# Designs tried in a protein design run: peptides against a protein of PDB entry 5K2M. Part 48

Target 1, 273 residues: chain A of PDB entry 5K2M
Amino acid sequence: MRIGITYTVLRREEMAIKERAGEFGEVVMLHEDDLLFPGNYDLDVVIIRNVSHFKALYTARLFESEGIPTVNSSRLIFEAGDKLFATLRLAGKVPVPEWKAALSEGGALRVPDSLGYPLVSKPVFGSWGRLLAKVNDRDSLEAVLEHRKWMKNPLYGIHYFQEFVEKPGRDIRSYVIGGEFVGAIYRYSNHWITNTARGGKAEPCSDPEVEELSVKAWEAFGEGALAIDIFESEKGLLVNEVNPNMEFKNAARVTGADMAGKLVEYAVEVAKT

## One batch from the design tools (peptide; made by RFdiffusion4, then SolubleMPNN)

Design b1_p12_5_s3 (from b1_p12_5, 6 letters changed)
Fold by OpenDDE base, seed 1:
Structure b1_p12_5_s3 (fold): chain B 273 residues (1-273), chain A 12 residues (1-12)
Amino acid sequence: as target 1 above (273 residues)
Amino acid sequence: PMPEEEIEKLKK
């Protein structure tokens, strides 16, 4: 068994994946600078750990074009890594925050007529709460839309909005790999954007309702390894988003769950199919 | 390689 691992930076996650992969076979570390296509890669499977969503997506698709399966697949990265496409999958299976999408400024200005204020403006791509805005009023909405016009990437012209969900000073991040629930954490923050990457405290979450909902959210996609972000709302649990390129160092530390091992085991299963 | 410092700046 030859296991490739693509990466941008050697984080704690990539080091743990490398270590566990070594128990199953030969490990080939592939930095972004090492990747040229078409190539001749002697690999049974590739674990995708590129930091950029787009680099991860294209890397996965390029290996697949050479007959090498990837974890996650390019299909999963594409659908789960876009907030709007992920919402389209999730909304048919699990409760999600109320949302609207608009393809023009004129359309976006009518979103409050349906969702009211406050709103959350999100880019369809991006991580760690980048370019998230809490929109409390019309003036703030106009300001966000004006700024989007000056952004060079045309994907910023895709306007995605959610209702603002009041949270109890925390959210939940769960992990499902190959359809198996692996663990969950609470992420605490005094800011409406709850993210452990921004200094949030993590604690174990042991809730059967979270486990059941997390598996159902994964089943909306039906493959791979996903981190799932869940809100505790007045309406109950809501699945906010999923991440096909998950960070898990804090979750692994806090829960003691073998996230890296479960990911490698799944990659080995994918290599054998 | 993208330096870890650049990733940390993007997280702030």
Scores: peptide ipSAE 0.013, ipTM 0.518, DockQ to the pose 0.152
Fold by OpenDDE base, seed 2:
Structure b1_p12_5_s3 (fold): chain B 273 residues (1-273), chain A 12 residues (1-12)
Amino acid sequence: as target 1 above (273 residues)
Amino acid sequence: PMPEEEIEKLKK
């Protein structure tokens, strides 16, 4: 077994994945600078750990073009890593925050007619709460839309909005790998963006409803390793988003769950299929 | 390779 691991930065996650992968075979660490295609790579599977969503997506697709399966697959990265595409998958299986998508400023200006205020404006791509805006009123909406006009990436012209979900000062991040629930954490923050990457405290989450919902959310995609962000709302649990390029250092530390091992085990199974 | 610390700065 030859296991590739692509990465941008050797984080705690990548170190743990590398260590666990070594138990199953030869590990080939592939920094982004090492990635040239076509490359004729001699690998049975590649674990995709590139930080950039797009780099991860293209890396996965490039390995797949050489007949090498990836964890996650380019399909999963594409569908799960886009907030709108992920919402489309999730909405068919699990409760999600109310959302609207608009393809123009004129459309976006009508979103409050359906969702009311406050809104959350999200780019369809991005991580760690980048370019999330709480839109409290019309003036704020107009400002967000105006700023989007000056952004070079055309994907910023895809206007994705959610209802603002009042959370109890935390959210939940769960992890499902190969359809198995691996663990979950609460992420605490005094800010409406509760991401631990922004300095939030993490605590174990042991909730059967979270486990069930997390598996159902994973089933909306049907493959791979996902981190699942869940809100505790007045309406119950809502699946906010999924991440096909999960960080798990905090979750692994707090829960003791073997997320790296489970990811490697899944990658080994993918290599055998 | 960008140090983990620099990535954390990009997350803030």
Scores: peptide ipSAE 0.014, ipTM 0.532, DockQ to the pose 0.135
Fold by OpenDDE base, seed 5:
Structure b1_p12_5_s3 (fold): chain B 273 residues (1-273), chain A 12 residues (1-12)
Amino acid sequence: as target 1 above (273 residues)
Amino acid sequence: PMPEEEIEKLKK
């Protein structure tokens, strides 16, 4: 078994994946600078850990073009890594926050007619809460839309909005790998963005409803390794988003779950199919 | 590649 690991930066997660992969076979670390295509890669599977969503997507597709399966697949990265496409999958299986998408400023200005205020503006791509805006009124909406016009990436012209969900000072991040629930954490923050990467505290989450909902959310995609962000709302649990390029250092530390091992085990399974 | 320092800046 030859296991590739593509990466941008050797984080705690990549170190743990490398260590665990070494128990199953030969490990080939592939920095982005090592990736040239077409190539003669002798690998049974590649674990995709590129930081950039787009680099991860294209890397996965390039390996797949050479007959090498990837974890995650390019299909999963594409669908799960786009907030709108992920919402389209999730909405058919699990409760999600109310959402609207608009393809123009004129369309976006009508979103409050359906969602009301406050609402959340999200780019369809991006991590760590970048370019998330809580939009409390019309003036704030106009400001966000004006700023988007001057952003060079055309994807910023895709206007994705959610209802603002009042949270109990936390959210939930769960992990599902190959359809198996691996663990979950609460992420505490006094800010409406509860991401632990921004200094939030993590605590274990042991809730059967979270486990069931997390598995159902994974089933909306039907493959791979996903982190799942869940909100505790007045309407019950809502699946906010999924991440096909998950960070898990905090969750692994807090829960004691072998997330790196589970990811490698799944990659080995994929290599054998 | 994204430097580690740049990743940390994006997380603040």
Scores: peptide ipSAE 0.014, ipTM 0.545, DockQ to the pose 0.164
Fold by OpenDDE base, seed 3:
Structure b1_p12_5_s3 (fold): chain B 273 residues (1-273), chain A 12 residues (1-12)
Amino acid sequence: as target 1 above (273 residues)
Amino acid sequence: PMPEEEIEKLKK
């Protein structure tokens, strides 16, 4: 077994994946600078750990074009890594926050007629809460839309909105790999954007409802390794988003779950199919 | 390999 690992930065996650992969076979570390296509890669599977969503997507698709399976697949990265496409998959299987999409400024200005205020403006791509805006009124909506006109990437012209969900000062992040629930954490924050990257405390989450909902959310995609972000709302649990390029160092530390091992085990299974 | 400290720059 020859296991490739593509990466941008050697994080604690990539070190743990490398260590566990070494128990199953030969490990080939592939920095982004080492990747040229077409190439003659002698690999049975590639674990995709590129930081950029688009770099991860294209890397996966390039290996697949050479007959090498990837974890995650380019299909999963594409559908799960876009907030709107992920919402389209999730909305058919699990409760999600109310959402609207508009393809023009004129359409976006009518979103409050259905969602009301406050609402959340999100880019369809991006990580760590970048360009999230809580929109409390018409003036704020107009300002967000005006700023988007001057942003160079045409994807910023795709207007994605959610209802503002009141949270109990935390959210939930769960992990599902190959359809198996691996673990979950609470992420605490006094800010409406809960992210552990901004200094939030993490604690173990042991809730059977979270486990069941997390597996159902994964089944909306039907493959791979996903981190799942869940809100505790007045309406019950809501699946907010999924991440096909998961960070797990805090979750592994807090829960004691072998997330790196589970990811490698799944990659080995994919290589054998 | 890019240092772990540079990850915080990529988050910007």
Scores: peptide ipSAE 0.016, ipTM 0.555, DockQ to the pose 0.133

Design b1_p12_5_s4 (from b1_p12_5, 7 letters changed)
Fold by OpenDDE base, seed 4:
Structure b1_p12_5_s4 (fold): chain B 273 residues (1-273), chain A 12 residues (1-12)
Amino acid sequence: as target 1 above (273 residues)
Amino acid sequence: SMPQEEIERMLE
């Protein structure tokens, strides 16, 4: 078996994936600079680890066009990596924060009529809390909308909002690969944006409700490897978002779960399908 | 924290 691994930066995750993949077959590391299409790739499966959502998406689709399956698939990356599209999938299966989408400034200005204040403005794409805004009032909403008009990417004109969820100083990130719950962590932060990339402490999360909810969230998509962000709210557990390009360094460290191994095992299964 | 350069590359 020949396993490709595409990557932008060789992180701890990619190193772990490479190491584990070597146990199953020949590993071909493919930096973004090495990717040219159409190509003559002799690979049974490709694990997509490009940092950019769009580069990951297009890389996956390009390999698929060559008849090579990817983990994650371009379909999954597309649906899970867009916050709005992910919400559309999730909302039918699991509890999610209240949300609204608007396609114009005029529409966006009416969102508080439904969600109230404070609310959260999110780009439909992006990572690490980029361009997340806690909107506390009308003035702040107008400012966010005004700034969006001047952003170059037209996707910033897609207005996605959530209710602001009061969290107990932490959130939960769980991992589901191939439908199997692999593990979960608490991410602690004094900021309303809980992200380990922003210096949050991680601790193991052992909660059967989290496990069940995580699997259900994964089932909304029905394939691949997903990190799932869950909020502990007054309403109970809410699935905030999913990530088809998961970081798991901290989670693997604190839980001891072999996330890299599980990912590789799933990729091998996909290759055999 | 991700290096700013990596974040910027994600925006491209």
Scores: peptide ipSAE 0.022, ipTM 0.655, DockQ to the pose 0.161; fails the geometry check
Fold by OpenDDE base, seed 5:
Structure b1_p12_5_s4 (fold): chain B 273 residues (1-273), chain A 12 residues (1-12)
Amino acid sequence: as target 1 above (273 residues)
Amino acid sequence: SMPQEEIERMLE
């Protein structure tokens, strides 16, 4: 078994994946600088750990074009890594925050007619709460839209909004790999963005409802390894988003779950299919 | 926090 691991930065997760992959076969670390296509790669599977969503997507597709399966697949990265496309999948299977999408400024200005205020503006791509805005009123909405006009990436012209969900000072991040629930954590923050990458505290989450919902959310996509962000709302649990390029160092530390091992085991399964 | 190097690479 030859396992490739593509990466941008060697983080705790990549180190753990490398270590565990070594137990199953030969490990080939592939920094982005090592990737040229078409190539002659002798690999049974590639674990995609590129930091950039787009680089991960294209890397996966390029390996697939050479007959090498990837974890995650380019399809999964594409659908799960786009907040709007992910919402489209999730909304058919699990409760999600109310959302609206607009393709113009004029359309975006009508979003509050449905969602009300406050609402959250999100780019369809990006991580760690980047360019998230809590929009409390019309003036703030206009400001966000004005700024988007001057952003060079055309994807910023895709306007994705959610209702603002009042959270109990925390959210939930769960992990499902190959359809198996691996673990979950609470992420605590006094800020409305509860991402642990911004200094939040993590604690174990042991809730059967979270486990069930997480598996259902994964089933909306039907493959791969996903981190799932869940809100505790007045309406109950809501699946906010999924991440096909998950960070898990905090979750692994807090829960003791072998997330790197589970990911490698799944990759080995994919290689054998 | 996310390392600065990761932030810079994501902005490329």
Scores: peptide ipSAE 0.019, ipTM 0.646, DockQ to the pose 0.168
Fold by OpenDDE base, seed 3:
Structure b1_p12_5_s4 (fold): chain B 273 residues (1-273), chain A 12 residues (1-12)
Amino acid sequence: as target 1 above (273 residues)
Amino acid sequence: SMPQEEIERMLE
């Protein structure tokens, strides 16, 4: 078994994946600078750990074009890594926050007619709560839309909105790999944007409802390794988003779950199909 | 300061 691992930065996660992969076969570390296509790669499977969503997506697709399966697949990265596309998959299977999408400023200005205020403006791509805006009124909405006009990436012209969900000072991040629930954590924050990367505390989450919902959310996509963000709302649990390029060092530390091992085991299974 | 990993996600 020859296992490739693509990466941008060698983080704790990539080190753990490398170590566990070595127990199953030969490991080939592939920095982004090493990747040229078409190429003659002698690999049975590639674990995609590129930091950039788009770099990960294209890397996966390029390996697949040469007959080498990837974890995650380019299909999953594409569908799960876009907040709107992920919502479209999730909404058919699990409870999600109320949402609206508009393709013009004129359309976006009508979103409050259905969602009301406050609402949340999100780019369809991004991480760590970047460019999330809590929109409390018409003036704020107009300001957000005006700023988006001057942003260079055309994807900023795709207007994605959610209802503002009141959370109990925390959210939940769960992990599902190959359809198996691996673990979950609470992420605490006094800010409406909860993220452990911004100084939030993490604690273990042991809730059968979270486990069941997480597996159902994964089934909306039907493959791969996903981190799942869940809100505790007055309406019950809501699946907010998924991440096909998961960070898990905090979750692994807090829960004791072997996230890296589970990911490698899944990759080995994919290689054998 | 932002972690290097997040900076990379912003730039690429």
Scores: peptide ipSAE 0.023, ipTM 0.659, DockQ to the pose 0.155
Fold by OpenDDE base, seed 1:
Structure b1_p12_5_s4 (fold): chain B 273 residues (1-273), chain A 12 residues (1-12)
Amino acid sequence: as target 1 above (273 residues)
Amino acid sequence: SMPQEEIERMLE
């Protein structure tokens, strides 16, 4: 068994994946600078750990074009890594925050007529709360839309909005790999954007309802390894988003779950199919 | 994409 691991930065997660992969066969670490296509790669499977959503997506598709399966697949990365596309999958299976999408400024200005204020403006791509805005009123909405016009990437012209969900000073991040629930954590923050990368405290979450909802959310996609962000709302649990390029160092530390091992085991299974 | 240096700072 030859297992490739693509990466941008060698983080704790990539080190753990490398270590566990070594128990199953030969490990080939592939930094982004090492990747040229078409190429002659002798690999049975590739674990995709590129930081950039787009680099991960294209890397996965390029390996697949050479007959090498990837974890996650390019299909999963594409659908799960875009907030709007992920919402389209999730909304049919699990509760999600109310949302609207608009393709013009004129359309976006009408979103409050349906969702009211406050709103959350999100780019369809990006991580770590980048370019998230809490929109409390019309003036703030106009400001966000004006700024989007001056952004170079045309994807910023895709306007995605959610209702603002009041959270109890925390959110939930769960992990499902190959359809199996692996674990979950509470992430605490005094800010409405809860992210462990921004200094949030993590604690174990043991809730059967979270486990059931997480598996159902994964089933909306039907493959791969996903981190799932869940809100505790007045309406109950809501699935906010999923991440096909999951960070798990804090979750693994807090829960003791073998996230890296489960990911590698799944990759080995994919290689054998 | 974010500059590599910015990504690294966010990961620290």
Scores: peptide ipSAE 0.015, ipTM 0.564, DockQ to the pose 0.277

Design b1_p12_6_s1 (from b1_p12_6, 5 letters changed)
Fold by OpenDDE base, seed 3:
Structure b1_p12_6_s1 (fold): chain B 273 residues (1-273), chain A 12 residues (1-12)
Amino acid sequence: as target 1 above (273 residues)
Amino acid sequence: SDEEKIEEAVAE
């Protein structure tokens, strides 16, 4: 068995994945600078750990074009890594925050007629809470839309909005790999944007409802390894988003779950199909 | 850069 691992930066996650992959066969570390296509790669499977959503997507698709399966697949990265496309999958299977999408400024200005204020403006792509805006009123909405006109990427012209969900000073991140629930954590923050990258405390989450909901959210996609972000709302648990390029350092530390091992085991299973 | 944000996330 020859296992490729593509990466941008060698993080604790990539080190753990490399170590576990070594138990199953030969490991080939592939930095982004090493990736040229078309190529002749002698690999049975590739674990995609590129940080950029688009680099991960294209890397996966390029290996697939050479007949090499990837974890995650380009299909999963495409559907899960776009907030709107992920919402379209999730909304038919699990509770999600109320949302609207508009394709023009004129359409976007009518979103509050349905969602009300406050609402959250999100780009369809991006990580770590970048370009998230809490929109409290009409003036703020107009300002966000005006700024979007000057953004170069045409994807910023896709206007995605959610209701603002009041959270109890935390959110939940769960992990599902190959349909198996691996673990979950609470992420604490005093800010409405809950992100561990902003100095938030993480604690283990042991809740059977979270486990059940996480598996159902994964089933909306039906493959791969996903981190799932869940809100505790007055309406109950809501699946906010999924991440096909999961960070798990803090979750592995806090829960003791072998997330790297589970990811490698799944990749080996994919290689054998 | 996206790289700088990664370094901050790795330092946590």
Scores: peptide ipSAE 0.017, ipTM 0.569, DockQ to the pose 0.136
Fold by OpenDDE base, seed 2:
Structure b1_p12_6_s1 (fold): chain B 273 residues (1-273), chain A 12 residues (1-12)
Amino acid sequence: as target 1 above (273 residues)
Amino acid sequence: SDEEKIEEAVAE
């Protein structure tokens, strides 16, 4: 078996994936600079680890066009990596924060009529809480909308809003690979945006409700490897978002779960199907 | 930007 691994930066995750993939066959590391399509890639499966959502998406689709399956698939990356598209999948299966989408400023200005204040403005794409805004009032909403008009990417004109969820100074990140719950962590932060990248403490999360909810969230997509962000709210657990390009070094460290191994095992299964 | 993502990813 020949396993490709596409990557932008060789992180701990990519190193772990490489190491584990080596146990199953020949590993071909493919830096973004190595990728040219159409190509004659002799690979049975490709694990997509490009940092950029769009690069990951296009890389996956390009390999698929050559008959090479990817983990994650371009379909999953597309649907899960867009916050709105992910919400559309999730909302039918699991509790999610109340949300509204608007396609114009005029529409967006009516969002508080439904969600109230405070609300959260999110770009449909992006990571690490980038361009998340807690919108406390009309003035703040107008400011966010004004700024969006000047952003070059037309996707910033897609206005996605959530209710502001009061969290207990943490959120949950769980991992589901091939439909199997692999592990979960609490991410602590004093900021309303919880992210381990911002120096938050991670602790193991051993909650059967989290496991069940995580699997259900994964089932909304039905394939691949997902990190799932869950909020602990007054309303109970809410699935906030999913990430088809997951970082797991902290979770692996804290939980001891073999996330890299599980990912590789799933990729090998995909290659055999 | 993708660069910002890379920088953030490396800083993690």
Scores: peptide ipSAE 0.018, ipTM 0.562, DockQ to the pose 0.209
Fold by OpenDDE base, seed 1:
Structure b1_p12_6_s1 (fold): chain B 273 residues (1-273), chain A 12 residues (1-12)
Amino acid sequence: as target 1 above (273 residues)
Amino acid sequence: SDEEKIEEAVAE
């Protein structure tokens, strides 16, 4: 078996995936600079680890066009990596924060009539809490919308909003690969954005309700490897978002779960299908 | 860039 791994930067996750993949066959590391299409790639499966959502999406679709399956698939990356498209999948299966989408500034100005204040403005794409804004009032909403007007990418004109969820100084990150719950962590932060990339403490989360909810959230998509962000709210557990290009170094360290191994095992299964 | 943010996160 020949396993490709596409990447932008060789992180701890990519090193762990490479090491585990070597136990199943020949590993071909493919930096973004190595990718040219159409091409004659001799690979049974490709694990997609490009940092950019769009580069990951296009890379997956390009390999699929050559008849090579990918983990994750371009379909999953497309649907899970867009916050609005992910919400559309999740909302029919699991509890999610209240949300609104607007396609114009005039529409966006009416969102508080439904959600109230405070609310959260999100771009439909992006990671690590980039361009998240807590909007406490009308003046702040107008400021966010004005700034979006000057952003060149037309996707910034797609306005996605959520209710502001009061969290107990933490959130939950869980991992589901091939429909199997692999593990979960608490991420602690004094800031309303609880991203571990910003120096948050991680602790193991052992909660049967989190496990059940995480599997149901994965079933909304029905394939691949997903990280799932869950909020503890006054309404109970809410699935905030999913990530089809997950970081797991902190979760693997804290839980002891072999997340890289589980990802490779799933990729090998996909290759044999 | 996304790369710069990762480099910063790896350096921490």
Scores: peptide ipSAE 0.017, ipTM 0.563, DockQ to the pose 0.134
Fold by OpenDDE base, seed 5:
Structure b1_p12_6_s1 (fold): chain B 273 residues (1-273), chain A 12 residues (1-12)
Amino acid sequence: as target 1 above (273 residues)
Amino acid sequence: SDEEKIEEAVAE
């Protein structure tokens, strides 16, 4: 078994994946600078750990074009890594926050007619709460839309909105790999954007409802390794988003779950299929 | 870039 691992930065996650992959076969670390296509890669599977969503997507597709399966697949990265496309998959299977999408400023200005205020403006791509805006009123909505007009990437012209969900000072991040629930954590924050990257406290989450909901959310996509962000709301549990390029160092530390091992095991099974 | 923000997050 020859396992490739593509990466941009060697993080704790990539180190853990490398270490665990070494138990199953030969490991080939592939920095972005090492990648040129078409190429003669002698690999049975590639674990995609590129930081950029788009680089991860294209890397996966390029390996697939050479007959080498990837974890995650380019299909999964494409669908799960876009907040709107992910919502389209999730909404048919699990409870999600109320949402609207608009393709113009004129459309976006009508979103409050259905969602009300406050609402959340999100880019369809990006991580770590980048460019999230809590929109409390019409003036704030107009300001967000005005700023989007001057942003270079045309994807910022895709206007994705959610209802603002009042959370109990935390959210839940769960992990499902190959359809198996691996673990979950509470992420504490005094800010409405809960992000563990900003030094938030993490604690183990042991809730059967979270486990069941997480598996159902994964089943909306039907493959791969996903981190799942869940809100505790007055309406119950809501699946906010999924991440096909998950960080798990904090979750692994807090839960003791072998997330890197589970990812490698899944990649090995994909290679055998 | 996404890289710069990760470097900042690792440096903290």
Scores: peptide ipSAE 0.016, ipTM 0.560, DockQ to the pose 0.139

